# Peptides against a protein of PDB entry 5K2M, part 124

Target 1, 273 residues: chain A of PDB entry 5K2M
Amino acid sequence: MRIGITYTVLRREEMAIKERAGEFGEVVMLHEDDLLFPGNYDLDVVIIRNVSHFKALYTARLFESEGIPTVNSSRLIFEAGDKLFATLRLAGKVPVPEWKAALSEGGALRVPDSLGYPLVSKPVFGSWGRLLAKVNDRDSLEAVLEHRKWMKNPLYGIHYFQEFVEKPGRDIRSYVIGGEFVGAIYRYSNHWITNTARGGKAEPCSDPEVEELSVKAWEAFGEGALAIDIFESEKGLLVNEVNPNMEFKNAARVTGADMAGKLVEYAVEVAKT

## One batch from the design tools (peptide; made by RFdiffusion4, then SolubleMPNN)

Design b2_p20_4_s1 (from b2_p20_4, 9 letters changed)
Fold by OpenDDE base, seed 3:
Structure b2_p20_4_s1 (fold): chain B 273 residues (1-273), chain A 20 residues (1-20)
Amino acid sequence: as target 1 above (273 residues)
Amino acid sequence: MLEELHKKMFEIGDELDASF
């Protein structure tokens, strides 16, 4: 068994994955600077740990083109890493926040007729709550749409909106790998955008409803390793988004779950199919 | 710059879900 690990930055997660992968076979660490295609890679599977969504997506597809399976697959990275495509998968299986998509400014201006105010404007791509806007009124909507006209990436012309969900000062992040629930945490924040990067406390989440919902959310995609973001709302639990390129250092520390081991075990299973 | 920022944020111990 030869296990590739692609990476941008050697984090605690990549170190843990490397250590656990060494128990199953030979480990080949592949920094982004080492990746040239087409190449002669002698690997049975590649674990994708590139920080960039797009670099992860293209790296996965390039290895797959050479007959090498990846965890996650390029299909999963593509569908789960886009907020709108992820919503399309999730909405048929689990409760999600109410959402609208518009393909023009004129379409976007009609979104409040269905969702009301306040609403949340999201880019379909990006992390850390970047370019999330809470839109309280018409003037704020017009301002967000005007600013998007000047953004160079054409994907900013895809207008994705959600209802604003009031949270109890926290959200839930769960982890499902190969269809198995691995663990969950509460992330505390005083801001409507829950970023742990602002000194938020993490605590273990032991809730059977979260476990069941997390597995159902993973089943909407049917493969790979996913982090799942869940809101506690007045309507009950809502699946907000999924992440096919999970960080898990804090979750592993807080829960004691062997997330790196579970990821490697799944990659070894994928290599055998 | 981005790698250094990532390194610094990871040293602080925050899960950043960095999908750039």
Scores: peptide ipSAE 0.017, ipTM 0.552, DockQ to the pose 0.057; fails the geometry check
Fold by OpenDDE base, seed 4:
Structure b2_p20_4_s1 (fold): chain B 273 residues (1-273), chain A 20 residues (1-20)
Amino acid sequence: as target 1 above (273 residues)
Amino acid sequence: MLEELHKKMFEIGDELDASF
C-alpha cells in the first residue's frame, strides 16, 4: 500500500500521521509545491492535510480525477468545510444553533427580525474564529456588512449568522473517524470564541451524550474524519460546526487517543474499497 | 492575499487550522 500525505506545513499532526502511515505501507509526503496535475501518481490513497480549505478541496478533487481516493474526499471537504453547507447537513440530523443566511445586505439587515440580538456573524469559510463577530446591535451589524463589501473574496458576500449561544466558559471538540467516536475534549476560554489555538486549556471530555451526538453529526455527512464543535447551552448540546481538516494534537495529548492511527486506519480502509 | 494570510497565520501560533 502506498499512502500519500499532502501538506502545507509539517505540523505535529502531519508528523504523527506520517509515522503511523509508515506502519501500514510506503508513505509519500507531498508538499504543496510537489503537486502538479494531471499527474501519474502511484498511490492507493491520499490523506489530505493542506492547511487551506480550498487547497485541500482542490487537491482532493484532483487526486480523485486520477482515480485515487482521498481522506477526506472532496465531497466531504466541500460539504463540511463550508459553515453554511455544513449547517444544511447538520440541521436535518442534530440540534444546531438557530441560523440565518442572506445573499444581500438588505437581506442581512432583516436577520435580527428572526434571530434577535446578540447574533454571531460568520464567514462561510475560515478557521480560528477569524472574522467571527458578536453583533450586539444594529450599528454593529451595519459595520460588519460595510466591511464585507470591501473584502476581495466574493464568499464574504454570503452572509451567515447564528444566534449567540451562552456557553459555560468552554466548548467541546469531538472527533469521529469512519463513524467511530475517537474522543472529545473541553476547550476552556474566558472569551466567547473558544479555541485552543488562542491559548485555551484542553481537558478530556467523557460524556455519553457528546459521543452519541458526535456520531449523529458525522452521519449527516456519512464519511471521513471530522472534528465536531459542540456547545453546551441552556437548550442542551448544539452542534456548532464541523471541520474536515482537523487539528488533533491537543486532543490526542489530552485524551491519549491515537487519532493519527485511526485516521491512517480509515485511509487504509478507503484504499481497499 | 490568501498566501499572505497563510503566512500571517503561521506567525500567529502552533495551531494552523486554516480553512482558507
Scores: peptide ipSAE 0.016, ipTM 0.527, DockQ to the pose 0.091; fails the geometry check
Fold by OpenDDE base, seed 1:
Structure b2_p20_4_s1 (fold): chain B 273 residues (1-273), chain A 20 residues (1-20)
Amino acid sequence: as target 1 above (273 residues)
Amino acid sequence: MLEELHKKMFEIGDELDASF
């Protein structure tokens, strides 16, 4: 078994994955600077750990073009890493926050007719709650839309909105790998954006409803390793988003779950299929 | 909040976002 690991930065996650992969075979660390295609890669599977969503997506697809399976697959990275595409998968299987998509300013201006205020404006791509806006009124909506017109990336012209979900000062991040629930954490924040990258404290989450919902959310995609962001709402649990390029150092530390081992075990399974 | 985001951005380097 020869296991590739692509990476941008050797983080705690990549170090843990490397260590666990060494138990199953030869490990080939591949920095982004080492990646040239077409290439002669003698690998049975590649674990994709590039920081960039797009670099991860293209790297996965490039290895797949060489006949080498990846974890995650380019399909999963594509569908799960876009908030709108992820919502399209999730909405058919699990409760999600009420959402609207608009392809123009004129369409976006009508979103409050369905969602009301407050609503949340999201880019379809983005991390750490960047460019998330809580939109409380028409003037704020117009301002967000006006600013987006001048943004360089055309994907900012894809307008994704959710209802504003009132949360109990926290959200949940769960981890499902190969259809197995691995663990979950609460992320506490005094801000409506609960992402731990913005100062959130992590604590273990042991809730059977979270476990069941997390597995169902994973089944919307049907493969790979996903971090799943869940809201505790007055309507019950809502799956907000998924991440096919998950950070897990805090979750692993807090829960004691072997996230890296489970990821490697799944990659080894994928290599055998 | 901003300091932790800055720290994370620094750890990633010049990549402003995991989506880029």
Scores: peptide ipSAE 0.017, ipTM 0.549, DockQ to the pose 0.055; fails the geometry check
Fold by OpenDDE base, seed 5:
Structure b2_p20_4_s1 (fold): chain B 273 residues (1-273), chain A 20 residues (1-20)
Amino acid sequence: as target 1 above (273 residues)
Amino acid sequence: MLEELHKKMFEIGDELDASF
């Protein structure tokens, strides 16, 4: 078996994936600079670890065009990596925060009539809480919408909003690979954006309700490896978003779960299908 | 800009979610 691994930066995750993949076969590390298509790649499967969502998406689709399966697939990267498309999948299977989408400023200005204030403005793409805005009133909504008009990417014209969820100073990140729950962590933060990138503590989460909900959230997509962001709310657990290009170094450290091994095992299964 | 952000986040040991 020949296992490709595409990457932008050799992180702890990519090193762990490389090490584990070496136990199953020959490993071919493919930096973004090594990728040229059409190509004559002799690979049974490719693990996609490009940092860029769009580079990951296009890389996956390019390998698939050569008849080489990818983990994750271009389909999964596309549907899970867009917050609105992910919400459309999730909302049919699991509890999600109340949301609205608008395709114009005039539509967006009516969102508070349904969601009230405060609400959260999100771009449909992006990571680490970039361009998230807590919108407390009409004036702040107008300001966010005005700024969006001057952003060059047309996807900023897709207005996605959620209710503001009051969280208990933490959120949950779980991991599901090939339909198997692998582990979960609490991420602590004093800020309403709970991303561990901002100096948050991580602790193991051993909650059967989180495990069940995480598997159901994965089943909304039906393939691949996903990180799942879950909120604890007054309404119960809410699936906020999923990530098809997950980081797991902190979760693996805190839980002791072999996330890299599970990802490689799943990629080997995909290669045999 | 993105590379500098990635570098800073890597230096801080941040989980790099899928960037653009």
Scores: peptide ipSAE 0.017, ipTM 0.558, DockQ to the pose 0.061; fails the geometry check

Design b2_p20_4_s2 (from b2_p20_4, 10 letters changed)
Fold by OpenDDE base, seed 4:
Structure b2_p20_4_s2 (fold): chain B 273 residues (1-273), chain A 20 residues (1-20)
Amino acid sequence: as target 1 above (273 residues)
Amino acid sequence: SLAELHKQMFEVGEEMDKSF
């Protein structure tokens, strides 16, 4: 078994994955600077750990083009790593925050007619709450839309909105790998954007409803390793988003779950299919 | 490079951008 690991930065997660992968076979670390295609790589599977969503997506697809399976697959990265595409999968399986998408400013200006205020404006790509805006009124909506016109990436012209969900000063991040629930954490923040990367406290979450919902959310995609962000709302649990490039250092630390091992085990299973 | 930028951001404890 030869296991590739692609990476941008050698984080705690990549170190843990490397260590655990070494127990299952030969490990080939592949920095982004090492990747050239076509490359005739001698690998049974590649674990995709590129930081960039797009680099991860293209890296996965490039390995797949050479007949090498990836964890996650390019399909999963594509569908789960885009907030709108992820919502399209999730909405048919699990409760999600109310959402609207618009493809023009004129369309976006009509979103409040359906969702009301407050809204959350999200880019379809990105992480750590970057470019999330709580839109309380028409003036703030117009400002967000105006700013989007000046953003260089055309994906900023895809207008994705959610209802604003009141949360109890925390959210939930769960992890499902190969359809198995691995663990969950509460992420505490006094800000409406909860993220442990921003210095939020993490605690273990042991809730059977979270476990069940997390598995159902994973089943909307049907493959791979996903982190799942869940809101506790007045109307119950809502799946906000999923992440196919999951960070798990905080979750592994507080839960004691072998997330790196589970990821490697799944990658080894994928290599054998 | 983007990799170097990401490395620097990680080293200083800044949020990395998954959209890059």
Scores: peptide ipSAE 0.020, ipTM 0.516, DockQ to the pose 0.079; fails the geometry check
Fold by OpenDDE base, seed 2:
Structure b2_p20_4_s2 (fold): chain B 273 residues (1-273), chain A 20 residues (1-20)
Amino acid sequence: as target 1 above (273 residues)
Amino acid sequence: SLAELHKQMFEVGEEMDKSF
C-alpha cells in the first residue's frame, strides 16, 4: 500500500494523517510544489489535504485521471466545497436553512420576497465566514449587491442567500468518514458567525440526533470524509454546510476521536476497491 | 501578506483560508 498525501501546509492534521498512514503502508508526502501532471505516480490512493478548495479539487481530478483514487474524490470536493451545490445535495435529505439562489442582481433583489429579513448573503466558496453578510433590510441588500459587482471572481456574481438562523451562541461541527460518525463538537462564539478559528471554545457534543443527522447529511453525498456544520435552531437541527477538506485538530483533541486514523482507514478501503 | 495571514491563523489554531 502506497498512500499519497497532498498538502499546502504541514498542519497537525497532516502530521497525524502521515503518522497513521505509516501504519498501513508507505507514505508519500506531496507538497503542492511537488505536483506536476501528467505524472507517473506509484500510489494506491491519495489523501487530499491542499488548503485551497480549488487546488484540492484539481489535484483530486488530476490523480483520478491517472487512475489513482482520492480521498476526497474530485466529485465530493466539487459538490461539498461549494455552498450552493452542497445545499442542493443536502436539501433533499436533511433539514437545511431556507435558501435562495439568484443569478443576477435583479433576481437577488427579489429574494426577500420569499426569505424575508434578516437574511444571510454567502459566497458559494470561501472560509472563515469571509464575506458573510447579515442583511437586515433593503439598503443593506443593495449595498452587498453593489459591492459584489466589483469583486474580481465571477463566482461572486452567484448570489446565495439563507434565512438568518438564531443560534444559541454556538454551532455544532460533526465529522463523518466513510459513512461512520466519528465525533462532534460544540463551537462557542458570541458572534452570529461561529468559528473556533476566532478563539471560540470547543466542547464535545454527544447527541444521538446530531449523530443521525450527520450520517444522513453524509449520505446526501455518499462518499468520503466530511465535516458537517449544524445549527441548533428553533425549528430543530439544520445542516448549514459541509466541508470536504476539514480541519479536525480541535475536534480530535476535544472528543478524543482518532480522526486521522479513521481518514486513513477509509483511504485504505478506497485503495482496495 | 496572505501567507502571513495563513501562518498567523494556523498559529492561532484557526481553520486555514480555503478561498484561494
Scores: peptide ipSAE 0.195, ipTM 0.674, DockQ to the pose 0.049; fails the geometry check
Fold by OpenDDE base, seed 5:
Structure b2_p20_4_s2 (fold): chain B 273 residues (1-273), chain A 20 residues (1-20)
Amino acid sequence: as target 1 above (273 residues)
Amino acid sequence: SLAELHKQMFEVGEEMDKSF
């Protein structure tokens, strides 16, 4: 078994994955600077740990073109890494926040007729709550839309909105790998954008409803390793988004779950199929 | 640089940006 690991930065996650992969076979670490295609790589599977969503997507597709399976697959990275495409998968399987998509400013201006105020404007790509806007009124909506016109990436012209979900000062992040629930954490924050990185406390989440919902959310995609972001709302649990390029150092520390081991075990399984 | 941004993000414990 020859296991490739592509990476941009050697984080705690990549170190843990490397260590665990060494128990199953030969490990080939591939920094982004080492990647050239076509490359005639002699690998049974590649674990994709590129930081960039797009680099991860293209790297996965390039290995797949050489007949080498990847974890995650390019399909999963594509569908799960886009907030709108992820919503389309999720909405058929699990409760999600109410959402609207518009493909023009004129369409976007009508979104409040359905969602009301406050609403949340999201880019379809990106992480860490970047370019998330809580839109409280018409003036704020117009301002967000005006600013989007000056953004160079055409994907900013895809207008994705959610209802504003009032959260109990926390959200949930769960992890599902190969269809198995691995663990979940509560992430505490006083800000409406909950991110553990901004000094938030993390605590283990042991809730059977979260476990069941997380597995169902994974089943909407049907493969790979996903982090799943869940809101506790007045309407119950809502699946907000999924992440095919998950960080897990805090979750592994808090839960004691062997997330790196589970990821490697799944990659070895994929290599054998 | 992207590397400097990554370093700052790791120093604050943030998940690295998917958009880079």
Scores: peptide ipSAE 0.019, ipTM 0.524, DockQ to the pose 0.064; fails the geometry check
Fold by OpenDDE base, seed 1:
Parts: structure tokens; C-alpha cells; sequence
Structure b2_p20_4_s2 (fold): chain B 273 residues (1-273), chain A 20 residues (1-20)
């Protein structure tokens, strides 16, 4: 078996994936600079680890066009990596924060009629809580919409909103690979944006309800490896988003789960189908 | 290097902007 691994930066995750993949066959590391299509890569499967969502998406689709399956698939990357598309999948299977989408400023201005205030404005793409806004009132909504209007990327004209969820100073990041729950962590933050990037502490999460919900969230997509972001709310557990290009270094360290191994095992399974 | 900077950012558990 020949296992490709595409990457932008050789992180701890990619190193771990490489190491574990070596137990199953020949490993071919493919930096983004090595990727040229059409090509003959002679691979049975490719593990997609490009940092960019769009590069990951296109890389996956390009390999698939050569008849090489990918983990994650371009379909999964596309549907899970867009917050709105992910919500569309999730909302049919699991509890999600109340949400609205609007395709115009005029539509967006009516969102509070349904969600009330405070609400959260999100871009459909991006990471790090970039361009997340807690919108407390009409003036703030108008300001966010005005700023979005002048942003160059047309995707900023897709207005995605959620209810503001009060969290207990943390959120949950779980991992499901091939339908198997692998582990979960609490991410602590003093800010309403729980991002481990801002120096948040991670602790193991051992909650059967989280495990069950995480698997159900994965089943909304039905394939691949997903990190799942879950909120603890007054309404119970809510699936906020999923990530088809997950970082797991901290989670693997904290939980002791072999996330890299599980990812490789799943990729090997995909290669055999 | 940019690669080292990126590595450092990721080591801190910081996902690069998915918009790149």
C-alpha cells in the first residue's frame, strides 16, 4: 500500500500521521510545492493535511480526479469546512445553536426578528474566530453588515448568524474518525470565543453524552475524520461546528488517544474500498 | 522563516486561517 500525505507545514500531527502510516505501507510525503496536476502519483490513498481549507479541498478533488481516494474526501471537506453547509448537515441529526442565513443586507437586518439579541455573526469560512462578532443590538448589526459590504471576498456577503450561547467558560472539542469516537477535550477560555489559540487550557472530556452526540454529528456527514465543536448550553449539548482539517496535537497529548493511528487506519480502510 | 513562524503558530494550537 502506498499512502500519500499532503501538507503545507510538517506539524506534529503530520509527523505522527507519517509515523503511523509507515506501519501500513510506503509513505509518500507531498508538500504543496510537489503537487502538480494532472499527474501520476501511484498512490492507494491520500491523507489531506493542507492547512488551507481551499487548498485541502482542491487537492482532494484533484487526487479524486486521478482515481485516488482521499481522507478527507473533497465532498466532506467542502460540506464540513463551510460553517453554513456544515450546519445544514448537522441540523438534521443533532441539536445545533439556533441559526439564520441571509443573502443580503436587507435579509440580514431581519435576522434579529427570529434570533433576537445577542447574536453571533460568523463568516462561512475562516478560522481562529476571525470575523466572529457578538452583536448585541441593531447598531452593532448595521456596523457589521456595513463592514462586510466592503470586504473583497464575495463569501463575506453570505451572512450566517447564530444565537449567542452562554458557555460555562469552556467548550468541547471531540474527534470522530470513521464513525468511531476517538476522544474529547474541554477547551477553557475566559473569552466568549473559546479558541485554544489564545492560551486556553485543555483537559480530558469523558462524557458519554458527548461521545454519543459526537458520533451522531459525524453521521450527519457519514465519512471521514472530523473534529467536532460542542457547546455546553442551558439547552443541553449543541454541536456548533465541525472541522475536516483537524488539529489534534493537544487533544492527543491530553487524552492519550492515538488520533494519528486512527486516521491512518481509516485511510487504509478507504484505500481498500 | 515563514515556515518557522507558521510552525510556531501551530504549536501554540493555532489553526492558520482556513481562508488561505
Amino acid sequence: as target 1 above (273 residues)
Amino acid sequence: SLAELHKQMFEVGEEMDKSF
Scores: peptide ipSAE 0.020, ipTM 0.540, DockQ to the pose 0.061; fails the geometry check

Design b2_p20_4_s3 (from b2_p20_4, 11 letters changed)
Fold by OpenDDE base, seed 5:
Structure b2_p20_4_s3 (fold): chain B 273 residues (1-273), chain A 20 residues (1-20)
Amino acid sequence: as target 1 above (273 residues)
Amino acid sequence: DLAELHEQMFTVGRELDESF
């Protein structure tokens, strides 16, 4: 078996994936600078670890065009990596925060009539809470919408909003690979944006309700490896978003779960189907 | 520009040691 691994930066995750993949076959590391298409790649499967969502998406689709399966697939990257498309999948299977989408400023200005204040403005793409805004009133909504008009990417014209969820100073990140729950962590933060990259503490999460909900959230997509972001709310657990290009070094360290091994095992299964 | 956005995101991604 020949396993490709595409990457932008050799992080702890990519090093762990490379090491574990070496136990199953020949490993071919493919930096972004090595990728040219059409190509004559002799690979049974490719693990996609490009940092950019869009580069990951296009890389996956390009390998698929050569008849080489990818983990994750271009379909999964596309649907899970867009917050609105992910919400459309999730909302039919699991509890999600109340949301609205608008395709114009005039539509967006009516969102508070349904969601009230405070609400959260999100771009449909991006990570680390970039361009997340807590919108407390009409004046702040107008300001966010005005700024969006001057952003060059047309995707900023897709207005996605959620209710503001009061969290208990933490959120949950779980991991599901090939339909198997692998582990979960609590991420602590004093800020309403709980991302661990901003200096949050991580602790193990051992909650059967989180495990069940995480598997159901994965089943909304039905393939691949996903990180799942879950909120603890007064309404119970809510699935906020999923990530098809997951970071797991902190979760692996805290839980002791072999995230890299599970990802490689799944890629080997995909190569055999 | 999507390329400029990607470049900014890559810079931030490296600094934060996360994917985007």
Scores: peptide ipSAE 0.014, ipTM 0.491, DockQ to the pose 0.096; fails the geometry check
Fold by OpenDDE base, seed 3:
Formats: structure tokens, sequence, C-alpha cells
Structure b2_p20_4_s3 (fold): chain B 273 residues (1-273), chain A 20 residues (1-20)
């Protein structure tokens, strides 16, 4: 068994994955600067740990073109890493926040007719709550739309909106790998954008409803390793988004779950199929 | 954490990509 690991930065997660992968076979660390295609890679599977969503997506697809399976697959990275495409998968299987998509400014200006105010404007790509806007009124909506006209990436012209969900000063992040629930945490924040990367406290989440919902959310995609972001709302639990390129150091520390081991075990299973 | 990731990326001479 030869296991590739692609990476941008050697984080605690990549170190843990490398260590666990060494128990199953030979480990080949592949920094982004080492990746050239087409190439002669002698690998049974590649674990994708590139930080950039787009670099991860293209790296996965390039290895797949060489006949080498990846964890996650390029299909999963594509569908789960786009907030709108992820919503399209999730909405048929699990409760999600109310949402609208518009393909023009004129369409976007009609979104409040359905969602009301306050609403949340999201880019379809990006992490750590960047470019999320709470839109309280018409003037704020017009300002957000005006600023988007000047953004260079054409994907900023895809207008994705959600209802604003009132949260109890926290959200939930769960982890599902190969259809198995691995663990979950609460992420505490005094800001409406909850993120542990911004100094939020993490605590273990042991809730059977979270476990069941997390597995159902994973089943909407049917493969791979996903982090799942869940809101506690007045309507009950809502699946907000998924992440096919998970950070897990805080979750592993807090829960004691062997997330790196579970990821490697799944990659070894994928290599055998 | 975001701050730790930023520091590591700068240390290895990698620019922050808004696509992550």
Amino acid sequence: as target 1 above (273 residues)
Amino acid sequence: DLAELHEQMFTVGRELDESF
C-alpha cells in the first residue's frame, strides 16, 4: 500500500494523517510544489489536504485522470465545497435554512420578498466566514450587491442567500467519514459568525439527534469525509453547510476521537475497491 | 486556527488564497 498525502502547509492534521498512514503502508508526502501533471505516480490512493478549495479540486481530478483514487474525490470536493451545490444535495434529505439563489442583481433584489429580513448573503465559495454579510434592510442589500459588481471573480455574481438563524451563542461541527459518525463539538462565539479559528471555545457534543442528522447529511453525498456545520434553531437542528477539506485538530483534542486514523482507514478501503 | 495557518503560510513563502 502506497498512500499519497497532498498538502499546502504541514498542520497538526497532516502530521496526524502521516503518522497513522505509516501504520498501513508507505507514505508519500506531496507538497503543492511537487505536483506536476501528467506524472508517473506510483500510488494506490491520495489523501487530499490542500488548503485551497480549487487546488484541492483540481489536484483530486488530476490524480483521478492517472487512475489513482482520492479522498476526497473531485466530485465530492466540487459538490460539497460549493455552498449552493451542497444546499441542493442537502435540501432533499435534511432540514436546511431557508435559501434563495439569484443570477442577477435584479433577481437578488427580489429575494427579501420570499426570505424577508434579516437575511445572510454568502459567496458560494470560501471559508472562515469571509464575505458573509447580515443584511438587515434594503439599503444594506443594495450596498452588498453594488460591492459584488466590482469583485473580479465571476462566481461573486452568483447570489446565494439564507434566512438569518438565531443561534444560542454556539454552533455544532460534526464529522462523518465513510458513513460513520466520528464525533461532534460545540463552537462557542459571541458573534453571529461562529468559528473556532477566530478564538471560539470548543466543547464535546454528545447528542443522538446530532449524530443521526450528521449521518443523513453525509448520505446526501454518499461518499468521503465531511465536516458538517449544524445550527440549533427555534425550528430544530438545521444543516447549514458541509466541508470536504476539514480541520479537525480542535475536535480531535476535545472529543478524543481518532479522526486521522478514521480518515486513513477509509482511504485504505477506497484503495481496495 | 486561522492565525496559526497564516503564520505557517508566510513562513513557507505561500500567499493567502481567498479560495480556502
Scores: peptide ipSAE 0.015, ipTM 0.488, DockQ to the pose 0.076
Fold by OpenDDE base, seed 1:
Structure b2_p20_4_s3 (fold): chain B 273 residues (1-273), chain A 20 residues (1-20)
Amino acid sequence: as target 1 above (273 residues)
Amino acid sequence: DLAELHEQMFTVGRELDESF
């Protein structure tokens, strides 16, 4: 077994994945600077750990073009890593926050007619709550839309909105790998954006409803390793988003779950299919 | 951690932007 690991930065996650992969075979670390295609890669599977969503997506697709399976697959990265595409998968299987998509400013200005205020504006791509806006009124909506017109990436012209969900000062991040629930954490924050990357604390989450919902959310995609962000709302649990390029160092530390091992085990399974 | 990631990306001479 030859296991590739692509990466941008050797983080705690990549170090743990490397260590666990060594138990199953030869590990080939592949920094982004080492990746040229077409190439002669002698690998049975590649674990994709590029930081950029797009670099991860293209890297996965490039290896797949060489006949090498990836974890995650380019399909999963594409569908799960886009908030709108992820919502399209999730909405058919699990409760999600009420959402609207608009393809123009004129369309976006009508979103409050359905969602009301406050609403959340999200880019379809991006991490750590970048460019998330709580939109409380018409003036704020107009301002967000005006700013989007001048943004360089045309994907900022795809307007994705959610209802604003009141949360109990936390959200949940769960991890499902190969259809198995691996663990979950609460992420605490005094801000409506609860991402631990912005100074939130993590605590273990042991809730059977979270476990069941997390597995169902994963089943909307049907493959790979996903981090799943869940809201505790007055309407019950809502699946907000998924991440096919998950950080798990805090979750692994807090829960004691072997996230890296489970990821490698799944990659080895994928290599055998 | 975003700050940690920014530091790491800076040390490798890469800009942290998921648009690329």
Scores: peptide ipSAE 0.014, ipTM 0.481, DockQ to the pose 0.066
Fold by OpenDDE base, seed 4:
Structure b2_p20_4_s3 (fold): chain B 273 residues (1-273), chain A 20 residues (1-20)
Amino acid sequence: as target 1 above (273 residues)
Amino acid sequence: DLAELHEQMFTVGRELDESF
């Protein structure tokens, strides 16, 4: 078996995936600079670890066009990596924060009529809580919308909003790979954005309700490896978002779960189907 | 234009992801 691993930066995750993949077959590391299509790649499967969502999406689709399966698939990256498309999948299966989408400034200005204040403005793409805004009032909403007009990417003109969820100074990140729950962590922060990439503390989460909800959230997509962000709210557990390009170094460290091994095992299964 | 859209998607995506 020949396992490709695409990457932008050799992070702890990519090093762990490389190491574990070496136990299952020959490993071919493919930096973004090494990728040219169409190509004649001799690979049974490719693990997609590009940092950029769009580079990951297109890389996956390009390998698939050559008959090489990817983990994650381009379909999964597309549907899970867009916050709005992910919400559309999730909302039919699991509890999610109340949300609205608008396609114009005039539409966006009416979002508070449904969600109230405070609300959260999110770009449909991006990671590490980039361009998340807690919008407390009309003036803040107008400012966010004005700034979006000057952003180069037209996707910033897709206005996605959620209700602001009061959290107990933490959120949950769980991991589901191939439909198997692998583990979960609490991410602690005094800030409303609890992402561990921003210096949040991680601790193990052992909650059967989190496990059940995480599997159901994964089933909304039905394939691949997902990190799932869950809020503890007064309404109960809410699935906030999913990530098809998961970071797991903190989760692996605190839970002891073999996230890299489970990802490789799943990739090997995908290669055999 | 789809080419322009693609360029914008990749450029902005890269710039944002490389900033962290």
Scores: peptide ipSAE 0.014, ipTM 0.497, DockQ to the pose 0.233

